# Designs tried in a protein design run: peptides against a protein of PDB entry 5X9X. Part 18

Target 1, 41 residues: chain A of PDB entry 5X9X
Amino acid sequence: SSVSELEQRLRDVKNTNSRFRKALMEKENELQALIRKLGPE

## One batch from the design tools (peptide; made by RFdiffusion4, then SolubleMPNN)

Design b2_p14_2_s3 (from b2_p14_2, 9 letters changed)
Fold by OpenDDE base, seed 2:
Structure b2_p14_2_s3 (fold): chain B 41 residues (1-41), chain A 14 residues (1-14)
Amino acid sequence: as target 1 above (41 residues)
Amino acid sequence: DLEQKIKEADELLK
């Protein structure tokens, strides 16, 4: 049904949002690790 | 708005 399709699309959007949030956090952690390696210490 | 959220998700997947 149209309702079930909209519910599925909403789930897909939420899953996509969660995946991108995780990817951004992982990239930030990677950048912080590289910054520490490139620092004067 | 569900439609706007779908559009934004689609743009991120490109």
Scores: peptide ipSAE 0.032, ipTM 0.576, DockQ to the pose 0.109
Fold by OpenDDE base, seed 1:
Structure b2_p14_2_s3 (fold): chain B 41 residues (1-41), chain A 14 residues (1-14)
Amino acid sequence: as target 1 above (41 residues)
Amino acid sequence: DLEQKIKEADELLK
């Protein structure tokens, strides 16, 4: 049904949001590692 | 708006 489709789309958006939040956290960790490797500037 | 959120999520996947 239309309602079921909207519910599924909402789940997909939430899953996508969760995946991107995880990716952003990983990228932040990578950036911090690079900053640490640069040493004192 | 749910439709707008879906559209924004789709753009992020491109």
Scores: peptide ipSAE 0.031, ipTM 0.574, DockQ to the pose 0.101
Fold by OpenDDE base, seed 5:
Structure b2_p14_2_s3 (fold): chain B 41 residues (1-41), chain A 14 residues (1-14)
Amino acid sequence: as target 1 above (41 residues)
Amino acid sequence: DLEQKIKEADELLK
């Protein structure tokens, strides 16, 4: 069961990592949009 | 367009 628990923990970490990667990408897109607004135009 | 917004703001501050 220790193996199954470690597998579960790994799945949880991977899921969390995936969610945070998506959030970071969305924030990067938001920042780029704001940078465009602050451009010379 | 920031340049246009800045121009408009400057006109209000004259």
Scores: peptide ipSAE 0.031, ipTM 0.267, DockQ to the pose 0.012
Fold by OpenDDE base, seed 3:
Structure b2_p14_2_s3 (fold): chain B 41 residues (1-41), chain A 14 residues (1-14)
Amino acid sequence: as target 1 above (41 residues)
Amino acid sequence: DLEQKIKEADELLK
């Protein structure tokens, strides 16, 4: 049904959003680690 | 130490 299709699309968007948020967090952590290597020591 | 890291990198680029 139209309702079930919209519910499925919403679930798919939510899952995609969650995956991208995790990927961005991992990239931010990687960047932070590189910045630490550029510290004064 | 950043200064030491820079020195080592410079040597590798010669």
Scores: peptide ipSAE 0.030, ipTM 0.288, DockQ to the pose 0.014; fails the geometry check

Design b2_p14_2_s4 (from b2_p14_2, 10 letters changed)
Fold by OpenDDE base, seed 5:
Structure b2_p14_2_s4 (fold): chain B 41 residues (1-41), chain A 14 residues (1-14)
Amino acid sequence: as target 1 above (41 residues)
Amino acid sequence: DLEKQIAETDKLLA
């Protein structure tokens, strides 16, 4: 049904959003590690 | 380590 299809699309969007959030957090961790390497030491 | 590198160059210029 149209309702079930919309519910599935919503789940797909939420899953995609979660994946991108995880990727951004991993890149932030990588960035912070590089920033520390560029510190005053 | 930048401090070590700077110290090395300072030693050469002293």
Scores: peptide ipSAE 0.023, ipTM 0.280, DockQ to the pose 0.010
Fold by OpenDDE base, seed 3:
Structure b2_p14_2_s4 (fold): chain B 41 residues (1-41), chain A 14 residues (1-14)
Amino acid sequence: as target 1 above (41 residues)
Amino acid sequence: DLEKQIAETDKLLA
């Protein structure tokens, strides 16, 4: 049904959003590690 | 550690 299709689309969007958020956090952690390597030490 | 390496080289060149 149209309702079940919309529910499935919503689940897919939420899953995609969660995955991208995780990827962004991982990239931020990587960036911070590189910044620390370039520190004054 | 870069500071340690620099200190060691400075000591060697002094």
Scores: peptide ipSAE 0.017, ipTM 0.264, DockQ to the pose 0.010
Fold by OpenDDE base, seed 1:
Structure b2_p14_2_s4 (fold): chain B 41 residues (1-41), chain A 14 residues (1-14)
Amino acid sequence: as target 1 above (41 residues)
Amino acid sequence: DLEKQIAETDKLLA
């Protein structure tokens, strides 16, 4: 049904959003690691 | 790291 299709699309968007949030967090961690490597130590 | 190297040289020159 149209409702079930919209629900599925919403789930897909939420899953994609979650994956992107995770990817951004991992990239931030990677950037912080690189920043530390460029530090004074 | 650089700090470790500096510390080692400081120890050597002490």
Scores: peptide ipSAE 0.022, ipTM 0.272, DockQ to the pose 0.010
Fold by OpenDDE base, seed 4:
Structure b2_p14_2_s4 (fold): chain B 41 residues (1-41), chain A 14 residues (1-14)
Amino acid sequence: as target 1 above (41 residues)
Amino acid sequence: DLEKQIAETDKLLA
């Protein structure tokens, strides 16, 4: 049904969003590590 | 760190 399809689409969007959030967090951690390496030390 | 690297190069230039 249209309702079940919308529920499935919502789940898919949430899953995709979660994956991208995790990827961005990992990239931010990588960036911060590089920034620390470029620090004044 | 950068300070050690700079110090090493300065030593070579002395």
Scores: peptide ipSAE 0.022, ipTM 0.289, DockQ to the pose 0.010; fails the geometry check

Design b2_p14_3_s1 (from b2_p14_3, 7 letters changed)
Fold by OpenDDE base, seed 2:
Structure b2_p14_3_s1 (fold): chain B 41 residues (1-41), chain A 14 residues (1-14)
Amino acid sequence: as target 1 above (41 residues)
Amino acid sequence: LKEKIEETDKLLAS
């Protein structure tokens, strides 16, 4: 049904959002490590 | 320093 399809789309969006949040956090951690190496140079 | 800048540029582009 249209309702079940919309519910599925919502679940897909939430899953995608979760993946991107994780990727963003990993990139932020990597960036912070590089910033520490860069220092005041 | 230049190498470190390249590393950060690569990170931001990934």
Scores: peptide ipSAE 0.029, ipTM 0.573, DockQ to the pose 0.032
Fold by OpenDDE base, seed 1:
Structure b2_p14_3_s1 (fold): chain B 41 residues (1-41), chain A 14 residues (1-14)
Amino acid sequence: as target 1 above (41 residues)
Amino acid sequence: LKEKIEETDKLLAS
């Protein structure tokens, strides 16, 4: 039904959002590690 | 970086 399709699309958007948040967090962690490596030490 | 350079210098000098 139209309602079930909208519910599915909402779930898909939430799942995609969660995956993107995880990817961004991992990239941030990687960047911070590189920043520390390029520090004055 | 200076510490890393010093460490590599020690390795090269050995």
Scores: peptide ipSAE 0.027, ipTM 0.356, DockQ to the pose 0.011; fails the geometry check
Fold by OpenDDE base, seed 4:
Structure b2_p14_3_s1 (fold): chain B 41 residues (1-41), chain A 14 residues (1-14)
Amino acid sequence: as target 1 above (41 residues)
Amino acid sequence: LKEKIEETDKLLAS
């Protein structure tokens, strides 16, 4: 049904949003680690 | 230096 499809799409959007937030946090942590290691080399 | 550059490139390419 249209309602079921909308509910599924909403779940998909929420899951995608959560995954992207996690990925961004992990990349930020990785970036900060590289910055801390940055030296003359 | 090259190792750090490679790590940075991998991050930027993701």
Scores: peptide ipSAE 0.027, ipTM 0.565, DockQ to the pose 0.034; fails the geometry check
Fold by OpenDDE base, seed 3:
Structure b2_p14_3_s1 (fold): chain B 41 residues (1-41), chain A 14 residues (1-14)
Amino acid sequence: as target 1 above (41 residues)
Amino acid sequence: LKEKIEETDKLLAS
């Protein structure tokens, strides 16, 4: 139905948004780890 | 990637 299709589209958008946010967070964590590794310590 | 997040955020807020 039209309602079920809209619900599926919303779920797909939310899942995509969540995956992209997770990827950015992981890259930020990786970057911070490298920055700490390059520190004066 | 940030642009894709902005696009999905905009869609979710609409």
Scores: peptide ipSAE 0.045, ipTM 0.628, DockQ to the pose 0.665

Design b2_p14_3_s2 (from b2_p14_3, 8 letters changed)
Fold by OpenDDE base, seed 2:
Structure b2_p14_3_s2 (fold): chain B 41 residues (1-41), chain A 14 residues (1-14)
Amino acid sequence: as target 1 above (41 residues)
Amino acid sequence: LQKKIEEAEQLLKE
């Protein structure tokens, strides 16, 4: 049904969003680690 | 950090 399709699409968007948020957090942590290795100057 | 960036940029010009 149209309702079940919309519910499925919403679940897919939420899952994709969660994955991207996790990936962005991991990349931010990686950048911070690299900046610390370079030093404050 | 800015100094390190400038040092890296200088190395790339050599």
Scores: peptide ipSAE 0.029, ipTM 0.428, DockQ to the pose 0.017; fails the geometry check
Fold by OpenDDE base, seed 1:
Structure b2_p14_3_s2 (fold): chain B 41 residues (1-41), chain A 14 residues (1-14)
Amino acid sequence: as target 1 above (41 residues)
Amino acid sequence: LQKKIEEAEQLLKE
């Protein structure tokens, strides 16, 4: 049904959002590690 | 942060 499809799309968006948030956090940590390798500003 | 970015960019040119 259209309702079931909307519910599925909402689940998919939430899952994708969660994955992207995790990826962004990992990239932030990677960036910070690289910045630290450059030494003090 | 900006200084470190500039330092990283400089290292990539070496």
Scores: peptide ipSAE 0.026, ipTM 0.520, DockQ to the pose 0.021; fails the geometry check
Fold by OpenDDE base, seed 4:
Parts: sequence; C-alpha cells; structure tokens
Structure b2_p14_3_s2 (fold): chain B 41 residues (1-41), chain A 14 residues (1-14)
Amino acid sequence: as target 1 above (41 residues)
Amino acid sequence: LQKKIEEAEQLLKE
C-alpha cells in the first residue's frame, strides 16, 4: 500500500541518516586525532 | 595549527 511504501521510505531515510551521522562522527574523531598529532599551532 | 599550516604551505612553495 501507499502507506506501507511511505513507512518503508521513512525507515530507509532514518537508517541512511544514522549511517551518515556515524560516519561523520568517525571522521571528526579521526580529524581530532590528526590535529592532536600536528599540535596546538 | 595555523602556524604549522603556514609553515607547510611555505615548504611547498620552495
């Protein structure tokens, strides 16, 4: 049904969003680690 | 960090 398709699309968007949020957090942590290696200036 | 970026950029110009 149209409703079930919309619910599925919403789940897919939420899953994609969660995955990208996790990836961004991991990249931020990596960047911070690199900045720490470079030093404060 | 900015200082080190500038130092690295300067080295790349040599």
Scores: peptide ipSAE 0.028, ipTM 0.429, DockQ to the pose 0.017; fails the geometry check
Fold by OpenDDE base, seed 5:
Structure b2_p14_3_s2 (fold): chain B 41 residues (1-41), chain A 14 residues (1-14)
Amino acid sequence: as target 1 above (41 residues)
Amino acid sequence: LQKKIEEAEQLLKE
């Protein structure tokens, strides 16, 4: 049904959003580690 | 950080 298709699309968007949030957190941690290695200058 | 960026850029020009 149209309702079940919309529910599936909403689940897919939520899953994609969760994956990107995790990737961004990992990249932020990597960036902070690199900045610490480079120092304040 | 900016100083180290400038040093790295200088090395790339060599």
Scores: peptide ipSAE 0.030, ipTM 0.438, DockQ to the pose 0.017; fails the geometry check

Design b2_p14_3_s3 (from b2_p14_3, 5 letters changed)
Fold by OpenDDE base, seed 3:
Parts: structure tokens; C-alpha cells; sequence
Structure b2_p14_3_s3 (fold): chain B 41 residues (1-41), chain A 14 residues (1-14)
């Protein structure tokens, strides 16, 4: 049904959003690690 | 960090 399709689309969007949020967090952590390697100098 | 950035910039410029 139309309602079921919309619910499915919403679930898909939420899952996609969650995945990209995780990816961004991982990239931020990677950048922070690289900054630490550069040191305080 | 600032010193290393300066050194890196010099290396890039050279």
C-alpha cells in the first residue's frame, strides 16, 4: 500500500542517514589522529 | 604544530 511504501522509504532514509553519520564520525576521528601525529610543535 | 606547519609550507614552496 501507499502507506507501507512511505514507511519503507522512511526506514531506508533513516538507515542511510545513520550510516553516513557514522562515516563522518570515523573521518573526524581519523583527522584528529592525524593532527595528534603532527604534534604540538 | 605551528613549527611543523611552517616547515611544511617552506618545503612546498621550495
Amino acid sequence: as target 1 above (41 residues)
Amino acid sequence: LEKKIEEAEKEIKA
Scores: peptide ipSAE 0.025, ipTM 0.363, DockQ to the pose 0.016; fails the geometry check
Fold by OpenDDE base, seed 2:
Formats: structure tokens, C-alpha cells, sequence
Structure b2_p14_3_s3 (fold): chain B 41 residues (1-41), chain A 14 residues (1-14)
């Protein structure tokens, strides 16, 4: 049904959102590691 | 960090 299709699309969007959020967090951690390696100077 | 950047720039010019 149209309702079930919309529910499926919503689930897909939520899953995609979660994946992107995780990827961004991992990239931020990587950047912070590099910043620490470079040092404050 | 600024010092590291300066050092890197010197290495590139060398």
C-alpha cells in the first residue's frame, strides 16, 4: 500500500542518516588524531 | 602548528 511504501522509505532514510552520522564521527576522529600528531605549534 | 606550516613551506622551497 501507499502507506507501507512511505513507511519503507522512512526506514531507508533513517538508516542512511545513521550511516552518514557514523561516517562523519569517524572522519572527525581521524582529523583529531591528525591534529594531535601535528601538535599545537 | 604555525611553526610546522613554516617548516613545511621551507622544505617545499628547498
Amino acid sequence: as target 1 above (41 residues)
Amino acid sequence: LEKKIEEAEKEIKA
Scores: peptide ipSAE 0.023, ipTM 0.350, DockQ to the pose 0.015; fails the geometry check
Fold by OpenDDE base, seed 5:
Structure b2_p14_3_s3 (fold): chain B 41 residues (1-41), chain A 14 residues (1-14)
Amino acid sequence: as target 1 above (41 residues)
Amino acid sequence: LEKKIEEAEKEIKA
């Protein structure tokens, strides 16, 4: 049904959102590690 | 950080 399709799409969007949030967190950690290597200079 | 960037730019331009 249309309701079931919308529920499935919502689940798919939530899963995609979770993947992007994880990727952003990993990239932020990577940037912080690089900043620490370069130092305050 | 700025000093490291400056040094890297010098190496690239050399």
Scores: peptide ipSAE 0.025, ipTM 0.354, DockQ to the pose 0.016; fails the geometry check
Fold by OpenDDE base, seed 4:
Parts: C-alpha cells; sequence; structure tokens
Structure b2_p14_3_s3 (fold): chain B 41 residues (1-41), chain A 14 residues (1-14)
C-alpha cells in the first residue's frame, strides 16, 4: 500500500541518514587527528 | 595550524 511504501521509504531515509552521520563523525575524528598532528601553528 | 597550512600551500604551488 501507499502507506507501507511511505513507511519503507522513511526507514530507508533514516538508515541512510544514520550511515552518513557515522561517516561524518569518523571523518571529523580523522580531521581532528590530522590537526593535532600538524600542531597549533 | 595557520603556519602549517601556509607552508603546505607553498609546497603545493612549488
Amino acid sequence: as target 1 above (41 residues)
Amino acid sequence: LEKKIEEAEKEIKA
């Protein structure tokens, strides 16, 4: 049904959002590590 | 950090 399809799409969007949020967090951690390596200057 | 960025940019342009 249309409702079931919308529910599925919502789940898919939430899953995709979660994956990208995790990826962004990992990249932020990587960037912070690189910044620390470069130093305050 | 700013100094390191400047140095890196110089290296890239060289």
Scores: peptide ipSAE 0.026, ipTM 0.351, DockQ to the pose 0.018; fails the geometry check

Design b2_p14_3_s4 (from b2_p14_3, 8 letters changed)
Fold by OpenDDE base, seed 2:
Structure b2_p14_3_s4 (fold): chain B 41 residues (1-41), chain A 14 residues (1-14)
Amino acid sequence: as target 1 above (41 residues)
Amino acid sequence: LEKKIQEADELLAA
């Protein structure tokens, strides 16, 4: 049904959102680790 | 960090 399709699309968007949020956090941590290796100079 | 960035830029420009 139209309602079930919309619910499925919402679930897909939420799953994608969660995955990208995790990826962004991991990339931020990687960036900070590289910055610390370079030092404040 | 700014110094390291400058050093990297110099290497890329060579």
Scores: peptide ipSAE 0.030, ipTM 0.398, DockQ to the pose 0.018; fails the geometry check
Fold by OpenDDE base, seed 3:
Structure b2_p14_3_s4 (fold): chain B 41 residues (1-41), chain A 14 residues (1-14)
Amino acid sequence: as target 1 above (41 residues)
Amino acid sequence: LEKKIQEADELLAA
């Protein structure tokens, strides 16, 4: 049904959103680690 | 600055 299809689309969007949020967090941590390796010099 | 540039290059090479 149209309702079940919309529910499925919503679930897919939420899953995709969660995955991208995780990826962004990991990239931020990676950048922070690289910045710390550069140091103040 | 020169030191930081060198360190950045080393990170890119790794």
Scores: peptide ipSAE 0.021, ipTM 0.472, DockQ to the pose 0.019; fails the geometry check
Fold by OpenDDE base, seed 4:
Structure b2_p14_3_s4 (fold): chain B 41 residues (1-41), chain A 14 residues (1-14)
Amino acid sequence: as target 1 above (41 residues)
Amino acid sequence: LEKKIQEADELLAA
């Protein structure tokens, strides 16, 4: 049904959003690690 | 960090 399809699309968007949030957090951690390796200068 | 960024920029500009 239209309602069930919208519910499925919403679940898919939430899952995609969660995956991208995790990826961004991991990239931020990687960048922070590299910044620390470069030093304060 | 700013110094390292400047050094990297200088290398890229060369």
Scores: peptide ipSAE 0.029, ipTM 0.401, DockQ to the pose 0.018; fails the geometry check
Fold by OpenDDE base, seed 5:
Structure b2_p14_3_s4 (fold): chain B 41 residues (1-41), chain A 14 residues (1-14)
Amino acid sequence: as target 1 above (41 residues)
Amino acid sequence: LEKKIQEADELLAA
């Protein structure tokens, strides 16, 4: 049904969003690690 | 800043 299809699409969007959020978090952590390695100088 | 530039170059070379 149209309702079930929309529910499925919403689940897919949520899954995709979750994956991208995780990727961004990992990249942010990596950037912070590199910044710490560079130091304050 | 000079130190950061040098360290960045070292990171790029690694």
Scores: peptide ipSAE 0.021, ipTM 0.481, DockQ to the pose 0.018; fails the geometry check

Design b2_p14_4_s1 (from b2_p14_4, 8 letters changed)
Fold by OpenDDE base, seed 1:
Structure b2_p14_4_s1 (fold): chain B 41 residues (1-41), chain A 14 residues (1-14)
Amino acid sequence: as target 1 above (41 residues)
Amino acid sequence: NRILEEMQKLLQKL
């Protein structure tokens, strides 16, 4: 039904958003580790 | 510039 479709769309958006937030956090941690090591190299 | 290159690679994957 229309309601069940909207509920599914909302779940999909939340799951996608959560996955991207996790990926961004991991990349931020990787960048921060490199920033801490930043030198002449 | 090894660290800078690695940072640039990470940024390109975003």
Scores: peptide ipSAE 0.032, ipTM 0.609, DockQ to the pose 0.124
Fold by OpenDDE base, seed 5:
Structure b2_p14_4_s1 (fold): chain B 41 residues (1-41), chain A 14 residues (1-14)
Amino acid sequence: as target 1 above (41 residues)
Amino acid sequence: NRILEEMQKLLQKL
């Protein structure tokens, strides 16, 4: 049904959002580590 | 500029 399809789409969007949030957190941590080591290199 | 190069590569993957 249209309702069940919308519910499925919402679940898919939430799962995708969660994955990207995790990836952004990991990249932020990696970036901060590089910033702490920032030098003339 | 090894660190700068690594940071630039990281930013391109965001």
Scores: peptide ipSAE 0.032, ipTM 0.608, DockQ to the pose 0.127; fails the geometry check
Fold by OpenDDE base, seed 2:
Structure b2_p14_4_s1 (fold): chain B 41 residues (1-41), chain A 14 residues (1-14)
Amino acid sequence: as target 1 above (41 residues)
Amino acid sequence: NRILEEMQKLLQKL
Protein backbone atom coordinates (compact mmCIF):
# COMPACT_ATOMS: atom_id res chain seq x y z
CA SER B 1 0.00 0.00 0.00
CA SER B 2 0.98 3.64 -0.29
CA VAL B 3 1.26 3.83 3.49
CA SER B 4 3.58 0.80 3.69
CA GLU B 5 5.74 2.21 0.88
CA LEU B 6 6.06 5.55 2.67
CA GLU B 7 6.96 3.76 5.90
CA GLN B 8 9.66 1.81 4.06
CA ARG B 9 11.03 5.00 2.46
CA LEU B 10 11.12 6.68 5.85
CA ARG B 11 13.10 3.75 7.31
CA ASP B 12 15.53 3.92 4.39
CA VAL B 13 16.07 7.66 4.87
CA LYS B 14 16.61 7.22 8.61
CA ASN B 15 19.14 4.43 8.03
CA THR B 16 21.00 6.49 5.43
CA ASN B 17 21.01 9.52 7.71
CA SER B 18 22.39 7.44 10.59
CA ARG B 19 25.18 6.00 8.42
CA PHE B 20 26.27 9.43 7.17
CA ARG B 21 26.10 10.93 10.65
CA LYS B 22 28.44 8.21 11.93
CA ALA B 23 30.82 8.60 8.99
CA LEU B 24 30.99 12.39 9.45
CA MET B 25 31.68 12.02 13.17
CA GLU B 26 34.53 9.61 12.45
CA LYS B 27 36.06 11.99 9.90
CA GLU B 28 35.72 14.90 12.31
CA ASN B 29 37.56 12.87 14.94
CA GLU B 30 40.33 12.01 12.47
CA LEU B 31 40.72 15.68 11.54
CA GLN B 32 40.86 16.72 15.18
CA ALA B 33 43.51 14.09 15.88
CA LEU B 34 45.64 15.46 13.04
CA ILE B 35 45.10 19.05 14.22
CA ARG B 36 46.38 18.06 17.67
CA LYS B 37 49.49 16.55 16.07
CA LEU B 38 50.23 19.54 13.81
CA GLY B 39 53.86 20.46 13.79
CA PRO B 40 56.59 21.50 11.38
CA GLU B 41 56.04 18.38 9.30
CA ASN A 1 53.77 19.15 5.44
CA ARG A 2 52.87 15.46 5.90
CA ILE A 3 50.12 16.09 8.47
CA LEU A 4 48.69 19.03 6.52
CA GLU A 5 48.61 16.91 3.38
CA GLU A 6 46.66 14.17 5.18
CA MET A 7 44.19 16.71 6.59
CA GLN A 8 43.60 18.08 3.10
CA LYS A 9 42.90 14.55 1.84
CA LEU A 10 40.34 13.99 4.61
CA LEU A 11 38.64 17.33 3.89
CA GLN A 12 38.36 16.39 0.23
CA LYS A 13 36.46 13.22 1.20
CA LEU A 14 33.84 15.07 3.28
Scores: peptide ipSAE 0.033, ipTM 0.612, DockQ to the pose 0.127; fails the geometry check
Fold by OpenDDE base, seed 3:
Structure b2_p14_4_s1 (fold): chain B 41 residues (1-41), chain A 14 residues (1-14)
Amino acid sequence: as target 1 above (41 residues)
Amino acid sequence: NRILEEMQKLLQKL
């Protein structure tokens, strides 16, 4: 049904959003580790 | 220099 399709699309968007948020957090942590190592290198 | 290059590479992957 149209309602079931909308519910499925909402779940897909939420799952995609969650995956990208996790990936961004991991990249942020990696950047912060590099920032802490900043020096003459 | 080396660390800045690695940071730039990481930013390009975002």
Scores: peptide ipSAE 0.032, ipTM 0.610, DockQ to the pose 0.123

Design b2_p14_4_s2 (from b2_p14_4, 6 letters changed)
Fold by OpenDDE base, seed 5:
Structure b2_p14_4_s2 (fold): chain B 41 residues (1-41), chain A 14 residues (1-14)
Amino acid sequence: as target 1 above (41 residues)
Amino acid sequence: DEIKKEMQELKEKL
């Protein structure tokens, strides 16, 4: 049904959002590590 | 699905 399809799309969007949030956190950590390497330390 | 394609491309850039 149209309702069940919308519910599935909402679940898929939430899962995608969670994955991208994790990826952004990992990239922020990588950037922080690179900044430390480029610094005097 | 164009949105799925765009999300996959974004994932690969990250």
Scores: peptide ipSAE 0.032, ipTM 0.501, DockQ to the pose 0.122
Fold by OpenDDE base, seed 2:
Structure b2_p14_4_s2 (fold): chain B 41 residues (1-41), chain A 14 residues (1-14)
Amino acid sequence: as target 1 above (41 residues)
Amino acid sequence: DEIKKEMQELKEKL
């Protein structure tokens, strides 16, 4: 049904959002680690 | 689905 399709699309969007947030956090952590390694120590 | 395609392309850039 149209309702079940919309519910599935909403779940897919939420899952995608969660995955991208995790990926961005991991990339930010990687960048911060590189900045620290390149810093004056 | 165009939205699914755009999300996959964005994922590949990360």
Scores: peptide ipSAE 0.033, ipTM 0.517, DockQ to the pose 0.120
Fold by OpenDDE base, seed 3:
Structure b2_p14_4_s2 (fold): chain B 41 residues (1-41), chain A 14 residues (1-14)
Amino acid sequence: as target 1 above (41 residues)
Amino acid sequence: DEIKKEMQELKEKL
């Protein structure tokens, strides 16, 4: 049904958003470690 | 710390 399709799309968007947020947090930690090696934060 | 702030702002936009 159209309602079921919209619910599925919403779940897919939420899952994608969660994955990108996690990846960005990991890159933040990596960048912070590199900045500490270069000098002041 | 400024770079950290910018990264946090980008994270919140996702």
Scores: peptide ipSAE 0.027, ipTM 0.452, DockQ to the pose 0.364; fails the geometry check
Fold by OpenDDE base, seed 1:
Structure b2_p14_4_s2 (fold): chain B 41 residues (1-41), chain A 14 residues (1-14)
Amino acid sequence: as target 1 above (41 residues)
Amino acid sequence: DEIKKEMQELKEKL
């Protein structure tokens, strides 16, 4: 049904958002780790 | 600051 499709799309968007948030967090953490290794620049 | 900038550019490419 149209409602079921909208619910599915909402789940898919939420899942995509969650994945991107996780990836950004991991990238930020890695970036900060690299910065710490280099020291104050 | 320059290194921080380069690291940010790297972040965008990862």
Scores: peptide ipSAE 0.023, ipTM 0.468, DockQ to the pose 0.118

Design b2_p14_4_s3 (from b2_p14_4, 6 letters changed)
Fold by OpenDDE base, seed 1:
Structure b2_p14_4_s3 (fold): chain B 41 residues (1-41), chain A 14 residues (1-14)
Amino acid sequence: as target 1 above (41 residues)
Amino acid sequence: DEILKEMEEIKKKL
């Protein structure tokens, strides 16, 4: 049904957003680790 | 500003 399709689309968007948020957090952590390795500049 | 730009480029490559 149109309702079930909209619910599925909403789930897909939420899952995509969650995946990208996780990837951004991991990249931020990696960047911060590199900054710490470079030391105070 | 330049250092922030470089950091963003690094973040994109990670």
Scores: peptide ipSAE 0.026, ipTM 0.422, DockQ to the pose 0.114
Fold by OpenDDE base, seed 3:
Structure b2_p14_4_s3 (fold): chain B 41 residues (1-41), chain A 14 residues (1-14)
Amino acid sequence: as target 1 above (41 residues)
Amino acid sequence: DEILKEMEEIKKKL
């Protein structure tokens, strides 16, 4: 049904957003590790 | 740690 299709699309968008958020957090952690290496120590 | 690894390899060449 049209309602079932809209619910499925909403779930797919939420799952995609969750995956991208996780990937961005991982890249932020990598950048933070690099920033620490550039420090005075 | 892919970004950190790549930057460390660049640093070794400088």
Scores: peptide ipSAE 0.029, ipTM 0.457, DockQ to the pose 0.084
Fold by OpenDDE base, seed 5:
Structure b2_p14_4_s3 (fold): chain B 41 residues (1-41), chain A 14 residues (1-14)
Amino acid sequence: as target 1 above (41 residues)
Amino acid sequence: DEILKEMEEIKKKL
């Protein structure tokens, strides 16, 4: 049904959002590690 | 600022 399809799409978007948030956090942590190694800008 | 800009470019490639 249209309702069940919309619910499925919402779940898929939430799962994708969660994955992207995790990836961004990991990239930020790596950036901060590089900043500590290189020193001031 | 320039170093941070380069590091942001690296971040995009990680």
Scores: peptide ipSAE 0.027, ipTM 0.456, DockQ to the pose 0.113
Fold by OpenDDE base, seed 2:
Structure b2_p14_4_s3 (fold): chain B 41 residues (1-41), chain A 14 residues (1-14)
Amino acid sequence: as target 1 above (41 residues)
Amino acid sequence: DEILKEMEEIKKKL
């Protein structure tokens, strides 16, 4: 049904959003580690 | 400060 399709699309968007949030957090941590190694610049 | 700014700009493009 149209409702079940919309629910599936919403789940897919939420899963994609969660994956990107995790990837961005990992990149933030990587950048912060580099900043700590280089010092305040 | 400049390196931090560049890193943040790179992060926004990933």
Scores: peptide ipSAE 0.027, ipTM 0.455, DockQ to the pose 0.156; fails the geometry check

Design b2_p14_4_s4 (from b2_p14_4, 7 letters changed)
Fold by OpenDDE base, seed 5:
Structure b2_p14_4_s4 (fold): chain B 41 residues (1-41), chain A 14 residues (1-14)
Amino acid sequence: as target 1 above (41 residues)
Amino acid sequence: NKIKEEMEELRKKL
């Protein structure tokens, strides 16, 4: 049904959003590690 | 947005 399709789309968007949030957090951690290695520049 | 601001704060540490 149209309602079921919209509910599925919402679940898919939420899953995608969660994955991107995790990836961004990991990239932030990588950048912080690089900053610590480089020290003040 | 929040993410953009957090990334800008990281850049300021370089």
Scores: peptide ipSAE 0.020, ipTM 0.429, DockQ to the pose 0.077
Fold by OpenDDE base, seed 1:
Structure b2_p14_4_s4 (fold): chain B 41 residues (1-41), chain A 14 residues (1-14)
Amino acid sequence: as target 1 above (41 residues)
Amino acid sequence: NKIKEEMEELRKKL
């Protein structure tokens, strides 16, 4: 049904957003580790 | 410190 399709699309968008947020957080952690090595910039 | 502040701002958007 149209309702079930919209529910599926919503789940897919939420899953995609969650995956991208996790990837960005991991990159931030890597950058912060480099910042700690570089100094108090 | 400027870079650290920018990283904190990024964290708040995640």
Scores: peptide ipSAE 0.026, ipTM 0.449, DockQ to the pose 0.206
Fold by OpenDDE base, seed 2:
Structure b2_p14_4_s4 (fold): chain B 41 residues (1-41), chain A 14 residues (1-14)
Amino acid sequence: as target 1 above (41 residues)
Amino acid sequence: NKIKEEMEELRKKL
């Protein structure tokens, strides 16, 4: 049904959003680690 | 946008 298809699409979007949020957090942590290694100098 | 602002703050430290 149209309702079940929309529910499936919403789940897919939420799953994709969650995966990208995790990837962005990991990249932010990586960048923060590099900044700490470089130091203020 | 929270994520955009957080990444901008991180970029300012570089």
Scores: peptide ipSAE 0.020, ipTM 0.422, DockQ to the pose 0.079
Fold by OpenDDE base, seed 4:
Structure b2_p14_4_s4 (fold): chain B 41 residues (1-41), chain A 14 residues (1-14)
Amino acid sequence: as target 1 above (41 residues)
Amino acid sequence: NKIKEEMEELRKKL
């Protein structure tokens, strides 16, 4: 039904959003690790 | 569709 399709689309959007959020977090962590390696020295 | 393609391209850049 139209309602079930909209619910599915909402789930898909949320899943995609979650994946991108995770990827951004991982990239931020990687960046911070590199910054720590560079250090203030 | 266009949105799916754009999201895939974005995913590749991350």
Scores: peptide ipSAE 0.030, ipTM 0.468, DockQ to the pose 0.117

